Peptides against a protein of PDB entry 7Z53. Designs and how they scored, part 11

Target 1, 150 residues: chain A of PDB entry 7Z53
Amino acid sequence: PRIKNQADCIPFFRSCPACPGSNITIRNQINALTSFVDASMVYGSEEPLARNLRNMSNQLGLLAVNQRFQDNGRALLPFDNLHDDPCLLTNRSARIPCFLAGDTRSSEMPELTSMHTLLLREHNRLATELKSLNPRWDGERLYQEARKIV

## One batch from the design tools (peptide; aimed at target 1 R54 M56 S57)

Design b1_p12_7_s3 (made by RFdiffusion4, then SolubleMPNN; from b1_p12_7, 6 letters changed)
Fold by OpenDDE base, seed 1:
Structure b1_p12_7_s3 (fold): chain B 150 residues (1-150), chain A 12 residues (1-12)
Amino acid sequence: as target 1 above (150 residues)
Amino acid sequence: SQQEANQGPRLF
């Protein structure tokens, strides 16, 4: 490794390369995600993550939102709960943890963070409207129907 | 007061 002092390293997980053959001129990455069309970057590609991204305290079918901060009354992404939080390690004085999203890269690029935030708000908006139109729907139905529309 | 304390950076 180029870096000798690994104790000061900021943890960053990189996708493994896909090696389909010997004639590899372009480094392709293993795709562990579903397509963008299914919005798995928002909802998560795995069930455990998907559950953690949801607000399970009610039957409104909402995604979880940040419990510490809002953007002028608008929702922000919830913070993750990582033991070795790379965001905290990147800037120790700021003490802002990484966001929790369906895509692990959400905290790496402001553009992704913004997009995730917008789609979070859109989902919750849709779920709220669907609840208004269908008061008898439970949280699971609201969540799934909103997810289909996004 | 609680709402003001919960205001983070403006994104949009």
Scores: peptide ipSAE 0.019, ipTM 0.390, DockQ to the pose 0.068
OpenDDE base, seeds 2, 3, 4, 5: peptide ipSAE 0.023, 0.016, 0.016, 0.007; ipTM 0.414, 0.376, 0.355, 0.305; seed 2 fails the geometry check

Design b1_p12_7_s4 (made by RFdiffusion4, then SolubleMPNN; from b1_p12_7, 6 letters changed)
Fold by OpenDDE base, seed 4:
Structure b1_p12_7_s4 (fold): chain B 150 residues (1-150), chain A 12 residues (1-12)
Amino acid sequence: as target 1 above (150 residues)
Amino acid sequence: AQQAANQGPRLF
């Protein structure tokens, strides 16, 4: 390897290839988490996380939103509850914790945060519209149907 | 109240 000091290396494990049984020249990795195009960055890939990302205070099928702040009346991502929150250390005066999202990188860069925020808003919009169209749907149905559309 | 709610980060 070019880098002799392994302490300077970031451990990176390449995913195993998928074997489609056909002669394709493009290597695809195996997906052991979710279906293709599932918006797991918004909803989470693990059930405990997925539950934490939902608004469980009602049967509207909504994702949880920030309880402290809004963006000109529009929803923001909820804050996470990290023991050692690195976002609080970035700017101690701002006192803004890291966001909670399906993707743990949601607070790494503003562009990514914006994308997660946008899709959260879209989900909640969809769930609201679905409730209007289907008043008898429960929160689980609304959540799942909105998730399918996103 | 609305002003206080908007004191956080702004994305849009």
Scores: peptide ipSAE 0.025, ipTM 0.369, DockQ to the pose 0.054
OpenDDE base, seeds 1, 2, 3, 5: peptide ipSAE 0.018, 0.018, 0.019, 0.015; ipTM 0.466, 0.447, 0.468, 0.375

Design b1_p12_8 (made by RFdiffusion4)
Pose (drawn by RFdiffusion4):
Structure b1_p12_8 (pose): chain A 150 residues (1-150), chain P 12 residues (1-12); non-standard residues A16 CSO
Amino acid sequence: as target 1 above (150 residues)
Amino acid sequence: LSLSPAQLYDMS
């Protein structure tokens, strides 16, 4: 009904195999995330990304927030610096990149981005309250406790 | 103590 040219096709990349190039093993696929319901979409599933998502400027246990833009004085997710950045293409003049989050699909829909941004703010809210209660806690403890709650 | 790489990128 839409593509009249049969020489055309819809693009598709096979998933990456767990055992590349093998003739012995039955091909299986890979999960890049923790299977646990653990808010890995907020905090990341790999150690370097997790560090990049954190605010390292102080001992407050905060996740990083966007430094150029706010939503009526509230935090937005930080931008990611991707090589193949699809978000810039949606509006050339706006030049607004994809967001950095615990998962790489946070920008797929604005509705989805809103949920990520909401959980970012909630973490920082909890870390702030926990600092008021327990001034002796360092940045790592505040981070872990807020993460545990989220 | 410093800003994260993501925060620095946002300031560029």

Design b1_p12_8_s1 (made by RFdiffusion4, then SolubleMPNN; from b1_p12_8 with S2R M11L S12Q)
Fold by OpenDDE base, seed 3:
Structure b1_p12_8_s1 (fold): chain B 150 residues (1-150), chain A 12 residues (1-12)
Amino acid sequence: as target 1 above (150 residues)
Amino acid sequence: LRLSPAQLYDLQ
């Protein structure tokens, strides 16, 4: 390889091309994500990820929040548990892992992180209010209804 | 990846 020291490299994989069967000169990626309209960047587009983004310790329909840090009492995104965490590699002294969100770019840009944080808080606010209005709803119902409103 | 969470928030 051109770069010999690969110990500090972050692996980057090119996506598979979408080939619709015509003479395509422009390489398009396969889109496996659900629509932006459904807030999949917050909730995830795949069921395993979606479950990991939820607070499953109760029946309140909440999204998981950071267990180590808060912003003046307000929720932050939970940390991911990546074995080869790229965020830990960018600043080894800080020792802060990547955030977990429905969008893998959650730690890529401040704008995305801020948006995800706001929508996390909004979901949890909505779920809390829905619980107050509908005390008999279980966590699944609260989560789904709040997700529809966001 | 351009930024770490520590750069986005004052995580202390």
Scores: peptide ipSAE 0.025, ipTM 0.602, DockQ to the pose 0.040
OpenDDE base, seeds 1, 2, 4, 5: peptide ipSAE 0.020, 0.016, 0.025, 0.021; ipTM 0.602, 0.419, 0.591, 0.545; seeds 1, 2, 4 fail the geometry check

Design b1_p12_8_s2 (made by RFdiffusion4, then SolubleMPNN; from b1_p12_8 with S2R M11Q S12Q)
Fold by OpenDDE base, seed 2:
Structure b1_p12_8_s2 (fold): chain B 150 residues (1-150), chain A 12 residues (1-12)
Amino acid sequence: as target 1 above (150 residues)
Amino acid sequence: LRLSPAQLYDQQ
């Protein structure tokens, strides 16, 4: 990077610009999110991300949770696996990587982090309840039905 | 949240 002193900088990256039409002076960004209301901020808009957000170790239809930390026994968002993790760079003493969520801003806004955490817990709660009501549903069905409720 | 889990009970 062109910035030499990384210690006093907060690393942010800018979105790619959309294709210019008749006006190239105004920069527009590409929007890759789903357009309909589907809670994509929680589940992701792309299949690879959606899969990474799921707990694939069982057939319970759960979202993945943090494997290192809990909040008094309650789930936290899983960590992302970024090569140059901006959260690690922002606060080097904390040594906490960025969270993984459907919304890439989940670690940039503490309020959003909290909301994503709550929605994660709610999804998993719903999936658990649905499993109780429908014991024969597999993980995919549980996940999808819980996703519809959220 | 739009539905309760009870509303999605599948009679099996």
Scores: peptide ipSAE 0.033, ipTM 0.512, DockQ to the pose 0.026
OpenDDE base, seeds 1, 3, 4, 5: peptide ipSAE 0.017, 0.019, 0.022, 0.018; ipTM 0.422, 0.581, 0.516, 0.544; seed 1 fails the geometry check

Design b1_p12_8_s3 (made by RFdiffusion4, then SolubleMPNN; from b1_p12_8 with S2R M11L)
Fold by OpenDDE base, seed 4:
Structure b1_p12_8_s3 (fold): chain B 150 residues (1-150), chain A 12 residues (1-12)
Amino acid sequence: as target 1 above (150 residues)
Amino acid sequence: LRLSPAQLYDLS
């Protein structure tokens, strides 16, 4: 029976079906994902954070990189700018701030740090390649297209 | 935090 009191119902949303036409009895979901990897941890899920993760000094569509350190010329995650930086408090002698990433856990787990770093490098590589292929694209388009490919 | 960024990247 249909429940009449909607207040007793919990809203549940189902993905849109993909209909191949031949067998309508089998429901397949439409894959709306434009990328293979959910890189939200790299790009950030909130607009203010996403902006802070980008290199806004040019129109190359790049993500921001560390300004103090590199890995044999390769990019590392940029440092955050926290008033009470917990990373600085953990080791007074090291004096290394927390990393800025889409996931705040990037400074807590080596596995996450590595993944974020790799995807950062891949994004910037893609953006650079896209710029060479499409020199008329501005930074926003380069950023978005690279993000979709990652 | 489990590890400092210095430990994660071996920046020390």
Scores: peptide ipSAE 0.030, ipTM 0.613, DockQ to the pose 0.039
OpenDDE base, seeds 1, 2, 3, 5: peptide ipSAE 0.020, 0.017, 0.027, 0.020; ipTM 0.572, 0.503, 0.619, 0.536; seed 5 fails the geometry check

Design b1_p12_8_s4 (made by RFdiffusion4, then SolubleMPNN; from b1_p12_8, 4 letters changed)
Fold by OpenDDE base, seed 5:
Structure b1_p12_8_s4 (fold): chain B 150 residues (1-150), chain A 12 residues (1-12)
Amino acid sequence: as target 1 above (150 residues)
Amino acid sequence: LQLSPAQQYDLQ
């Protein structure tokens, strides 16, 4: 390494290159991605938000889901409780609040809404399966283990 | 989605 003091370095790792046998002049990258989507924003980066995103009414380790609406029986993101909710102001007749998610943009960008919804469903699916496999786990353990898998 | 060996065992 060119920098002698490695303690001052921020480690950034790059995936290894791969060359196809038929044409080694074209450099490809080995896919080092373990997940297609960064799920960190699903859970919230701040502890108060992270707690608000959880279903604390039971010991199932679930994320909170919408209490008013479902998508053909599937979970939707819960609503936030903002004093001056911009989503309510956007269409006063619809009276639909902003979604509560790890990213405040979830209600502004449909792609984020969809992404967060899918990962919420996946988390809850995993937590449910983990509960069946490990019935002695409490809600915190189930939540953390499911979060690690997502 | 990151499944550790320990988690894989728990899911089997």
Scores: peptide ipSAE 0.016, ipTM 0.530, DockQ to the pose 0.029
OpenDDE base, seeds 1, 2, 3, 4: peptide ipSAE 0.010, 0.016, 0.010, 0.016; ipTM 0.461, 0.500, 0.458, 0.491; seed 3 fails the geometry check

## One batch from the design tools (peptide; aimed at target 1 F79 D80 H83)

Design b2_p13_1 (made by RFdiffusion4)
Pose (drawn by RFdiffusion4):
Structure b2_p13_1 (pose): chain A 150 residues (1-150), chain P 13 residues (1-13); non-standard residues A16 CSO
Amino acid sequence: as target 1 above (150 residues)
Amino acid sequence: SYLDLLAERRLHP
């Protein structure tokens, strides 16, 4: 009903196999995230990304926030620096990149981005309250405790 | 690939 040219096709990349190039093993696929319900969409599933998501400027246990833009004085997710950045293409003049989050698909829909941004703010809220209660806690403890709650 | 994308993620300057 839409593509009249049968020489055309819809693009598709096979998933990456767990055992590349093997003739012995039955091909299986890979999960890049922790299967646990653990807010890995907020905090990341790999150690470097997890560090990049954290605010390292102080001992407050915060996740990083966007430094150029706010939503009425509240935090937005930080920008990612991707090579193939699809978000810039949606509005050339706006020049607003994709967001950095615990998961790479956070910008797929603004509705989804709103849920990620919400959980970012909630983490920072909890870390702030926990600092008021337990001033002796360092940045790592505040981070882990807030993460545990979220 | 998806795994390469994940490995390359970082903060925007």

Design b2_p13_1_s1 (made by RFdiffusion4, then SolubleMPNN; from b2_p13_1, 8 letters changed)
Fold by OpenDDE base, seed 4:
Structure b2_p13_1_s1 (fold): chain B 150 residues (1-150), chain A 13 residues (1-13)
Amino acid sequence: as target 1 above (150 residues)
Amino acid sequence: SLLELIKSRSRLP
């Protein structure tokens, strides 16, 4: 039996199958992972979202950081700009919007928020280090190379 | 801190 209510489903993505070059019945998957950690939750899986998660004000290849708050001098995730922000509705006096991340669940689970934050900091650290090692690399190159390492 | 920021909008004290 199939689930009739789509709201009860958790979306998963399936890897593409490898080309059948032999008379085998076993389906092999193409490994599209470029890192040990699937960091799509940090960078976003869709290009429009990925662009919104980047700092486009310079050529340093950095991810965007929160402009209102820091964690003892360390970066936090940027806030999203939602018309009907559910995070604001939870406590109107606090006025803390939902975080913008590659995964929409980032604001729903504190554990994910922490992980996104740590990987944000790691990316920006890597991009900064890569810039020092390769001064002529532009922001796109720095971003992509740091993304591959994460 | 991050924890304080998250807790501020939480139902938990």
Scores: peptide ipSAE 0.224, ipTM 0.788, DockQ to the pose 0.030
OpenDDE base, seeds 1, 2, 3, 5: peptide ipSAE 0.088, 0.209, 0.157, 0.155; ipTM 0.724, 0.787, 0.763, 0.752; seed 1 fails the geometry check

Design b2_p13_1_s2 (made by RFdiffusion4, then SolubleMPNN; from b2_p13_1, 8 letters changed)
Fold by OpenDDE base, seed 2:
Structure b2_p13_1_s2 (fold): chain B 150 residues (1-150), chain A 13 residues (1-13)
Amino acid sequence: as target 1 above (150 residues)
Amino acid sequence: SLLELIRSRSRLP
């Protein structure tokens, strides 16, 4: 790489280009995410990720929350489990790993972190309210209905 | 807080 001192660099990655028809002058990008409208940035665009973002310990249809920290009693995003966690590398003394969200950028942009946190709380609020209104709904129904409302 | 958590990861105080 041209820049040799990468200690002060923020680790950003570019998606692989797609050049249909051998047209290299117009670069397309592979879309690894579903539509923004479906809130895939919160819930995940793939089933394995979506499952990891859910609280599967009960039938309340909740998203998983941070198990180490809260924000004045309110939920925070859960931590991811990355081998080479770039968030840990930014400040090794802090020992704060990257957040797990539907969007991998959740820890890269504080604005996204905040938004995802708010939407996490809103989902869990909705799921809780839906449970009270519909006591017979299982966790899957609660999760899906809350997801539709968000 | 969320802000404190984010700031803690930063090299800046």
Scores: peptide ipSAE 0.213, ipTM 0.789, DockQ to the pose 0.038
OpenDDE base, seeds 1, 3, 4, 5: peptide ipSAE 0.097, 0.133, 0.206, 0.113; ipTM 0.721, 0.742, 0.779, 0.714; seed 1 fails the geometry check

Design b2_p13_1_s3 (made by RFdiffusion4, then SolubleMPNN; from b2_p13_1, 6 letters changed)
Fold by OpenDDE base, seed 2:
Structure b2_p13_1_s3 (fold): chain B 150 residues (1-150), chain A 13 residues (1-13)
Amino acid sequence: as target 1 above (150 residues)
Amino acid sequence: SLLDLLRSRSRLP
């Protein structure tokens, strides 16, 4: 079907299919995520993404937070820096970019946005508490210990 | 708020 009015559309992207052998009838998807159990949707499944999700400006083991907005004083997910940001295309007047999270769907599903936001706050709360309890721990230790608790 | 931010990005008020 040909959709004419693109203004009513929300842009979505599909992952690259993987076809074992010559089977074109059954399409598989490449799994780019690690196990849900390890909270990779929050922390990222790959090291470059994981680093981008962290606050690297200090040794507090915190996840990065939004630098433009807060939710009544509470943290929000940081924005991503995407070329042709689909979230910006959703509503050009709003100018709100996609959020950066371990799961790329964080900006596509409000439920995920909310969940990731809560888990972001919880991680940072835990890291802060762990720092208080263990003042000698560095940022890496705080981050990893908080990650294990979440 | 987060809800306001999401609503702003949405075409729905």
Scores: peptide ipSAE 0.219, ipTM 0.785, DockQ to the pose 0.039
OpenDDE base, seeds 1, 3, 4, 5: peptide ipSAE 0.147, 0.152, 0.192, 0.087; ipTM 0.750, 0.749, 0.764, 0.670; seed 3 fails the geometry check

Design b2_p13_1_s4 (made by RFdiffusion4, then SolubleMPNN; from b2_p13_1, 8 letters changed)
Fold by OpenDDE base, seed 2:
Structure b2_p13_1_s4 (fold): chain B 150 residues (1-150), chain A 13 residues (1-13)
Amino acid sequence: as target 1 above (150 residues)
Amino acid sequence: SLLELIQSRSRLP
């Protein structure tokens, strides 16, 4: 890298390229995310991630929320637990980890952070309303139905 | 706030 002052940099990583037919001029990237239409950027494309994004402490079908901070009483995305957390590296004194979301870019782009936060709140709102309307639904049903509505 | 939290990562005041 040409940039000498690493303290002014935010570390970014790219996916491995795919070069079918040894074509080095046109490179393809592997899409690790499912369609945006299914809101996989919020819920996760893989089951282990999806489980980590959920509040599994109850049967309310909620997504997990930040345990350290709120936004004027409203939910924020939970923090991830990354080795060599790049968000922590941006400002070691701030000590704010990366957010956990279905899209790993959520902490890299403030716009995504905001959108994910809003969708998190909306999901939890929907799940809460669905619980009120359907008291016998368990957490899985509430989660899935809210996910379909979002 | 969310904005403050995000901005806290910045080294700029």
Scores: peptide ipSAE 0.256, ipTM 0.804, DockQ to the pose 0.039
OpenDDE base, seeds 1, 3, 4, 5: peptide ipSAE 0.131, 0.198, 0.239, 0.146; ipTM 0.747, 0.784, 0.793, 0.743

Design b2_p13_2 (made by RFdiffusion4)
Pose (drawn by RFdiffusion4):
Structure b2_p13_2 (pose): chain A 150 residues (1-150), chain P 13 residues (1-13); non-standard residues A16 CSO
Amino acid sequence: as target 1 above (150 residues)
Amino acid sequence: SHRTLLAERNAQS
């Protein structure tokens, strides 16, 4: 009904196999995220990304927030620096990149981005309250406690 | 891929 040219096709990349190039093993695929319901979409599933998501400027246990833009004085997710950045293509003049989040698909829909941004703010809210209650806690403890709650 | 994007992100500072 839409593609009249049968020489055309819809693009598709096979998933990456767990055992590349093998003839012995039955091909299986890979999960890049923790299977647990643990907010890995907020905090990341790999140690370097998790550090990049954190605010390292102080001992407050905060996740990083966008430094150029706010939503009526509230935090937005930080930008990612991707090589193949699809978000810039949606509006050339706006030059607004994809967001950095615990997961790489956070910008797929603005509706989805809103949920990620919401949980970012909630973490920082909890970390702030926990600092008021327990001034002796360092940045790592505040981070872990807020993460545990989220 | 998702893992490639994660690798890119892991390479950032």

Design b2_p13_2_s1 (made by RFdiffusion4, then SolubleMPNN; from b2_p13_2, 7 letters changed)
Fold by OpenDDE base, seed 2:
Structure b2_p13_2_s1 (fold): chain B 150 residues (1-150), chain A 13 residues (1-13)
Amino acid sequence: as target 1 above (150 residues)
Amino acid sequence: SLLELILERSAQK
C-alpha cells in the first residue's frame, strides 16, 4: 500500500467480483447474505457461522455472549477469533478484538454493533421466556422459535 | 418479527 502510516488506517477488504457476463464497465459483487429481513445479520447466513454464534454448551437455545465483558450485567457480543484481527490493528491501545456477528461489519459501525447487541439480548430473553413456558423444548427448538419472533 | 417492527417504526419517524 502507498499509505505509510498504517496506524491511521482502517483495513477494508473488497468482496469477490461477480461476472454475470462480458460487462466490464460495472463491477458487480457477490452477495452472500440471505436477507436483512430474516435477521441474518444477527444469526448468520451460513451454517458454520450460525453455529459459532450460538451457545452450544447447553440446551437453552441462546446466542453466544462475550465471556470477558458485560455492560452493567447485560450481555455483549462475543469476540471473534481472527488471525490478523483488524480491530486490534486499528486501535492498538484499546486491545479489543472484533466482535462476532452474522454481519462482518458489526465491529466497523457503532450503530450496527449496538443493534446487534440489543437483538442478541432480545433473542436470549425470548429463548429464556420460551423455556419457561415450554420446559420440554430442546435448545434447537428454543433457538428457532426465538429466531422467528425476532 | 421484532426487527420488522423496529424497522417499521423507524421508517415512520
Scores: peptide ipSAE 0.021, ipTM 0.349, DockQ to the pose 0.025
OpenDDE base, seeds 1, 3, 4, 5: peptide ipSAE 0.006, 0.008, 0.008, 0.000; ipTM 0.312, 0.366, 0.368, 0.299

Design b2_p13_2_s2 (made by RFdiffusion4, then SolubleMPNN; from b2_p13_2, 8 letters changed)
Fold by OpenDDE base, seed 2:
Structure b2_p13_2_s2 (fold): chain B 150 residues (1-150), chain A 13 residues (1-13)
Amino acid sequence: as target 1 above (150 residues)
Amino acid sequence: SELERLQERSSLS
């Protein structure tokens, strides 16, 4: 899905192809594309990032959700905590920081943002259902089992 | 498989 209402638009960041960091951006994008198969773009391919993407406040096996905004009651991706947030720099009036996801492009392409959001919701839905079916499972088990189903 | 289904749905939305 895409944002249809202009009033609901959020800023996105695109790297300049002529910038010195262009090669790094290309490499990151390639890595993100390869991770698409196993949903690493949602869960993160590295443990430190994966932990940051999880809700560690409980044993429900959930991914972290945005604490400031929801989409008609539905979850949005959490915000990242970047020193020089390019999303904020792109549109200073909007003051919306970059989203945090396994894919660094989560705030660069609206299509990826939408997909990651849907997968976030699906994971949390699955984890919730699995908790209902298996009440003795801890957060780690719920998280891993939901991840396998996705 | 679920990921594939969600990708298809995302493309249509």
Scores: peptide ipSAE 0.027, ipTM 0.551, DockQ to the pose 0.032
OpenDDE base, seeds 1, 3, 4, 5: peptide ipSAE 0.016, 0.019, 0.023, 0.020; ipTM 0.491, 0.493, 0.537, 0.437; seeds 1, 3, 4, 5 fail the geometry check

Design b2_p13_2_s3 (made by RFdiffusion4, then SolubleMPNN; from b2_p13_2, 5 letters changed)
Fold by OpenDDE base, seed 3:
Order: sequence, then structure tokens, then C-alpha cells
Structure b2_p13_2_s3 (fold): chain B 150 residues (1-150), chain A 13 residues (1-13)
Amino acid sequence: as target 1 above (150 residues)
Amino acid sequence: SDLELLLERSAQS
């Protein structure tokens, strides 16, 4: 899946310094999908990264969202805070930093970015619904339960 | 289950 209306999206452009063969790209995509099945690419497989992907400002169990941009009112992935951000260096005029995700390849592969965005939205939707159903659950419980459902 | 549905949809696209 992709964001259909490009006019409403942030101008994220990246140059391709290398064009690998189709077989290589296909294999990489398959590997990414396989890794994605356990949602580790969304939530992060390492605890420090996982924490950085969460919204820790409240007890709603939400994943962090972009604080600068939205897609027609819908959430986008948060930006990373990379030193020497390769996304900024690739297209200096666009001035769009890399997205923060469970997999660093998200900013390099628009398909992954789109999928991660959808799952981000779904997680937050689920967490919100779970909070409504279970008001006494804290952020950790909401986060974990939503993660299990996704 | 949601992830499974998303993967199925993405495969069709």
C-alpha cells in the first residue's frame, strides 16, 4: 500500500545512488516482509529503540507520531534525530529527515514507510479503543495489548 | 490478525 494523494504528503524525496538488480530487490522485500510478520519492524526489536518509538508523555500506550506533519489529519511516523541524517543529506532542498521506525530501512523504502505508517495508525487506534474499554489500564498494558492484536 | 489482513491487501496491490 501507498499514500495515494502525493500532493498532501510531505515532500520526502531521495536519490538512488545505486540501482540493484530486480532479483536483489525482490529478495530484500521478501526478507523485510518476513521480519515484519512479528511486527518487530514497527515496534523495534531492541528495548531502547522500542521506548523511543513510544509516546511516553501519557499513559495511553500510544506509539509516537510526527509532531510536525500529518496526512490529512492522520498520523505520520516521527522523525529520527540522527547525527548526519542521510535523508537530509540526500536532498538538501527537501529538508525532510529520516523517519524513526523499528527498522532503519523505513526511510529508504517508501513501501515500508507506508506500511509502518498504517500499522502505527492501527496500533494507536487499538490502544485508544482499549483505553475506552479498560479505563484502568496503564500505558504499558495498553501498549502491550495493542501490540498483541496488531 | 490485522497484520495478516494488511499483508494480504498489500500482496493484492
Scores: peptide ipSAE 0.028, ipTM 0.477, DockQ to the pose 0.034
OpenDDE base, seeds 1, 2, 4, 5: peptide ipSAE 0.034, 0.025, 0.018, 0.016; ipTM 0.465, 0.504, 0.505, 0.498; seed 1 fails the geometry check

Design b2_p13_2_s4 (made by RFdiffusion4, then SolubleMPNN; from b2_p13_2, 6 letters changed)
Fold by OpenDDE base, seed 5:
Structure b2_p13_2_s4 (fold): chain B 150 residues (1-150), chain A 13 residues (1-13)
Amino acid sequence: as target 1 above (150 residues)
Amino acid sequence: SELERLRERSAQS
C-alpha cells in the first residue's frame, strides 16, 4: 500500500553483504526507528526490569549487552535467566536462551528482537558520546540523558 | 506472553 504519511516512513537501504553499511546509514536507520517505535519499551516499564537491563558494573550509563555473543563486534541483547526458559525448550540443540529486553515479546517476534538490538546499540552509542562531552556525568545521568534522546 | 508470565511468577516467588 502507498504510504500516505511520509513521516511514518522508515527508509530501507540496500547494501552489499561484502560491504558493511556506513555509520551514517546505520545512524539514520536507527533514528528513523526511534521515531516510529516507542523506545520506552526498550528500557522496561518496571523498575526492577529496568535495573536488570542496565550495566551496573561501571558509571558509563550503558545498557547490558550479551556476554556470550556479538554481531561482528556489535552488541546483542543480553540473555535472561529463566528457570523454565521457553527459548531453550524450542530448540534444545541450539542452547540459546530468551533475550532480556524491555518488551517481553523480544524473543517471540524477530522484528522486535532486531528493533531492541538496534536501540540498545543506539543507547550505548549515545551514552558513550555523552560521556565524552560531559566527563563529570555519572552513570545515572548518562543513562537518563541517553534515554531521553532515544 | 509466556515471558511475561514467567517474569511475573519469578517476582512472586
Scores: peptide ipSAE 0.081, ipTM 0.649, DockQ to the pose 0.069
OpenDDE base, seeds 1, 2, 3, 4: peptide ipSAE 0.048, 0.064, 0.050, 0.041; ipTM 0.611, 0.644, 0.631, 0.610; seed 1 fails the geometry check

Design b2_p13_3 (made by RFdiffusion4)
Pose (drawn by RFdiffusion4):
Formats: sequence, structure tokens, C-alpha cells
Structure b2_p13_3 (pose): chain A 150 residues (1-150), chain P 13 residues (1-13); non-standard residues A16 CSO
Amino acid sequence: as target 1 above (150 residues)
Amino acid sequence: SAIPATPARQRTP
């Protein structure tokens, strides 16, 4: 009904196999995230991303927030620096990149981005309250406690 | 202000 040219096709990349190039093993695929319901979409599933998501400027246990833009004085997710950045293409003049989050598809829909941004703010809210209650806690403890709650 | 992406995030979906 839409593609009249049968020489055309819809693009598709096979998933990456767990055992590349093998003739012995039955091909299986890979999960890049923790299977647990643990808010890995907020905090990341790999150690370096997790650090990049954190605010390292102080001992407050906060996740990083966007430094150029706010939503009526509230935090937005930080920008990611991707090579193949699809978000810039949606509006050339706006030059607004994809967001950095615990998962790489946070910018797929603005509706989805809103949920990520919400959980970012909630973490920082909890970490702030926990600092008021327990001034002796360092940045790592505040981070872990807020992460546990979220 | 973009934060460098990790290799894991640079992968083709």
C-alpha cells in the first residue's frame, strides 16, 4: 500500500550473536541491561556510564543535569555526545541533541523522555532530603540510598 | 555541555 517499488526494502540489522562466527553453538542474542527491575534506565547498566551520569562536582549524591537548559527552573537530562545522533536530524535549526540516560533509547519519544526526566528529578529530590536527615553521609552513600529508593 | 558517550551507547541498535 505504500512502497510500490519491489526493489526497495525495509532496513534491518541482525542482533549481535553471543558467540560470533561459531558453527558449534546455536546462535543466541545478548541483553545489554540488567534484567532486574532496578531502575537501570536511570542509573546505567555499565560502570562508566553510571559514573558519567553522576554529578561529581560535590558530595551531594546527585545525578548530573543539563547545564544549558531548564524546564521552568527544574532539571532536564544531560545531553549525550553520540557519533550517530538521530535527534539533531529532527530539527536542523534547533540543534538539540539526544539525552544521556541510563538507557540509550531515552529520546525515542518525548513521552518516554518525560518519564526519564521525572525519575532523574526524583532521585535528586530524595538525595537532597536524605542529606538534610543525615548530614554525615558522603556523596556515595546519598547516591546509593536514593538509588535504592528509586 | 554534551557528555561523551560510552562505547556501549555508540553501538548500532

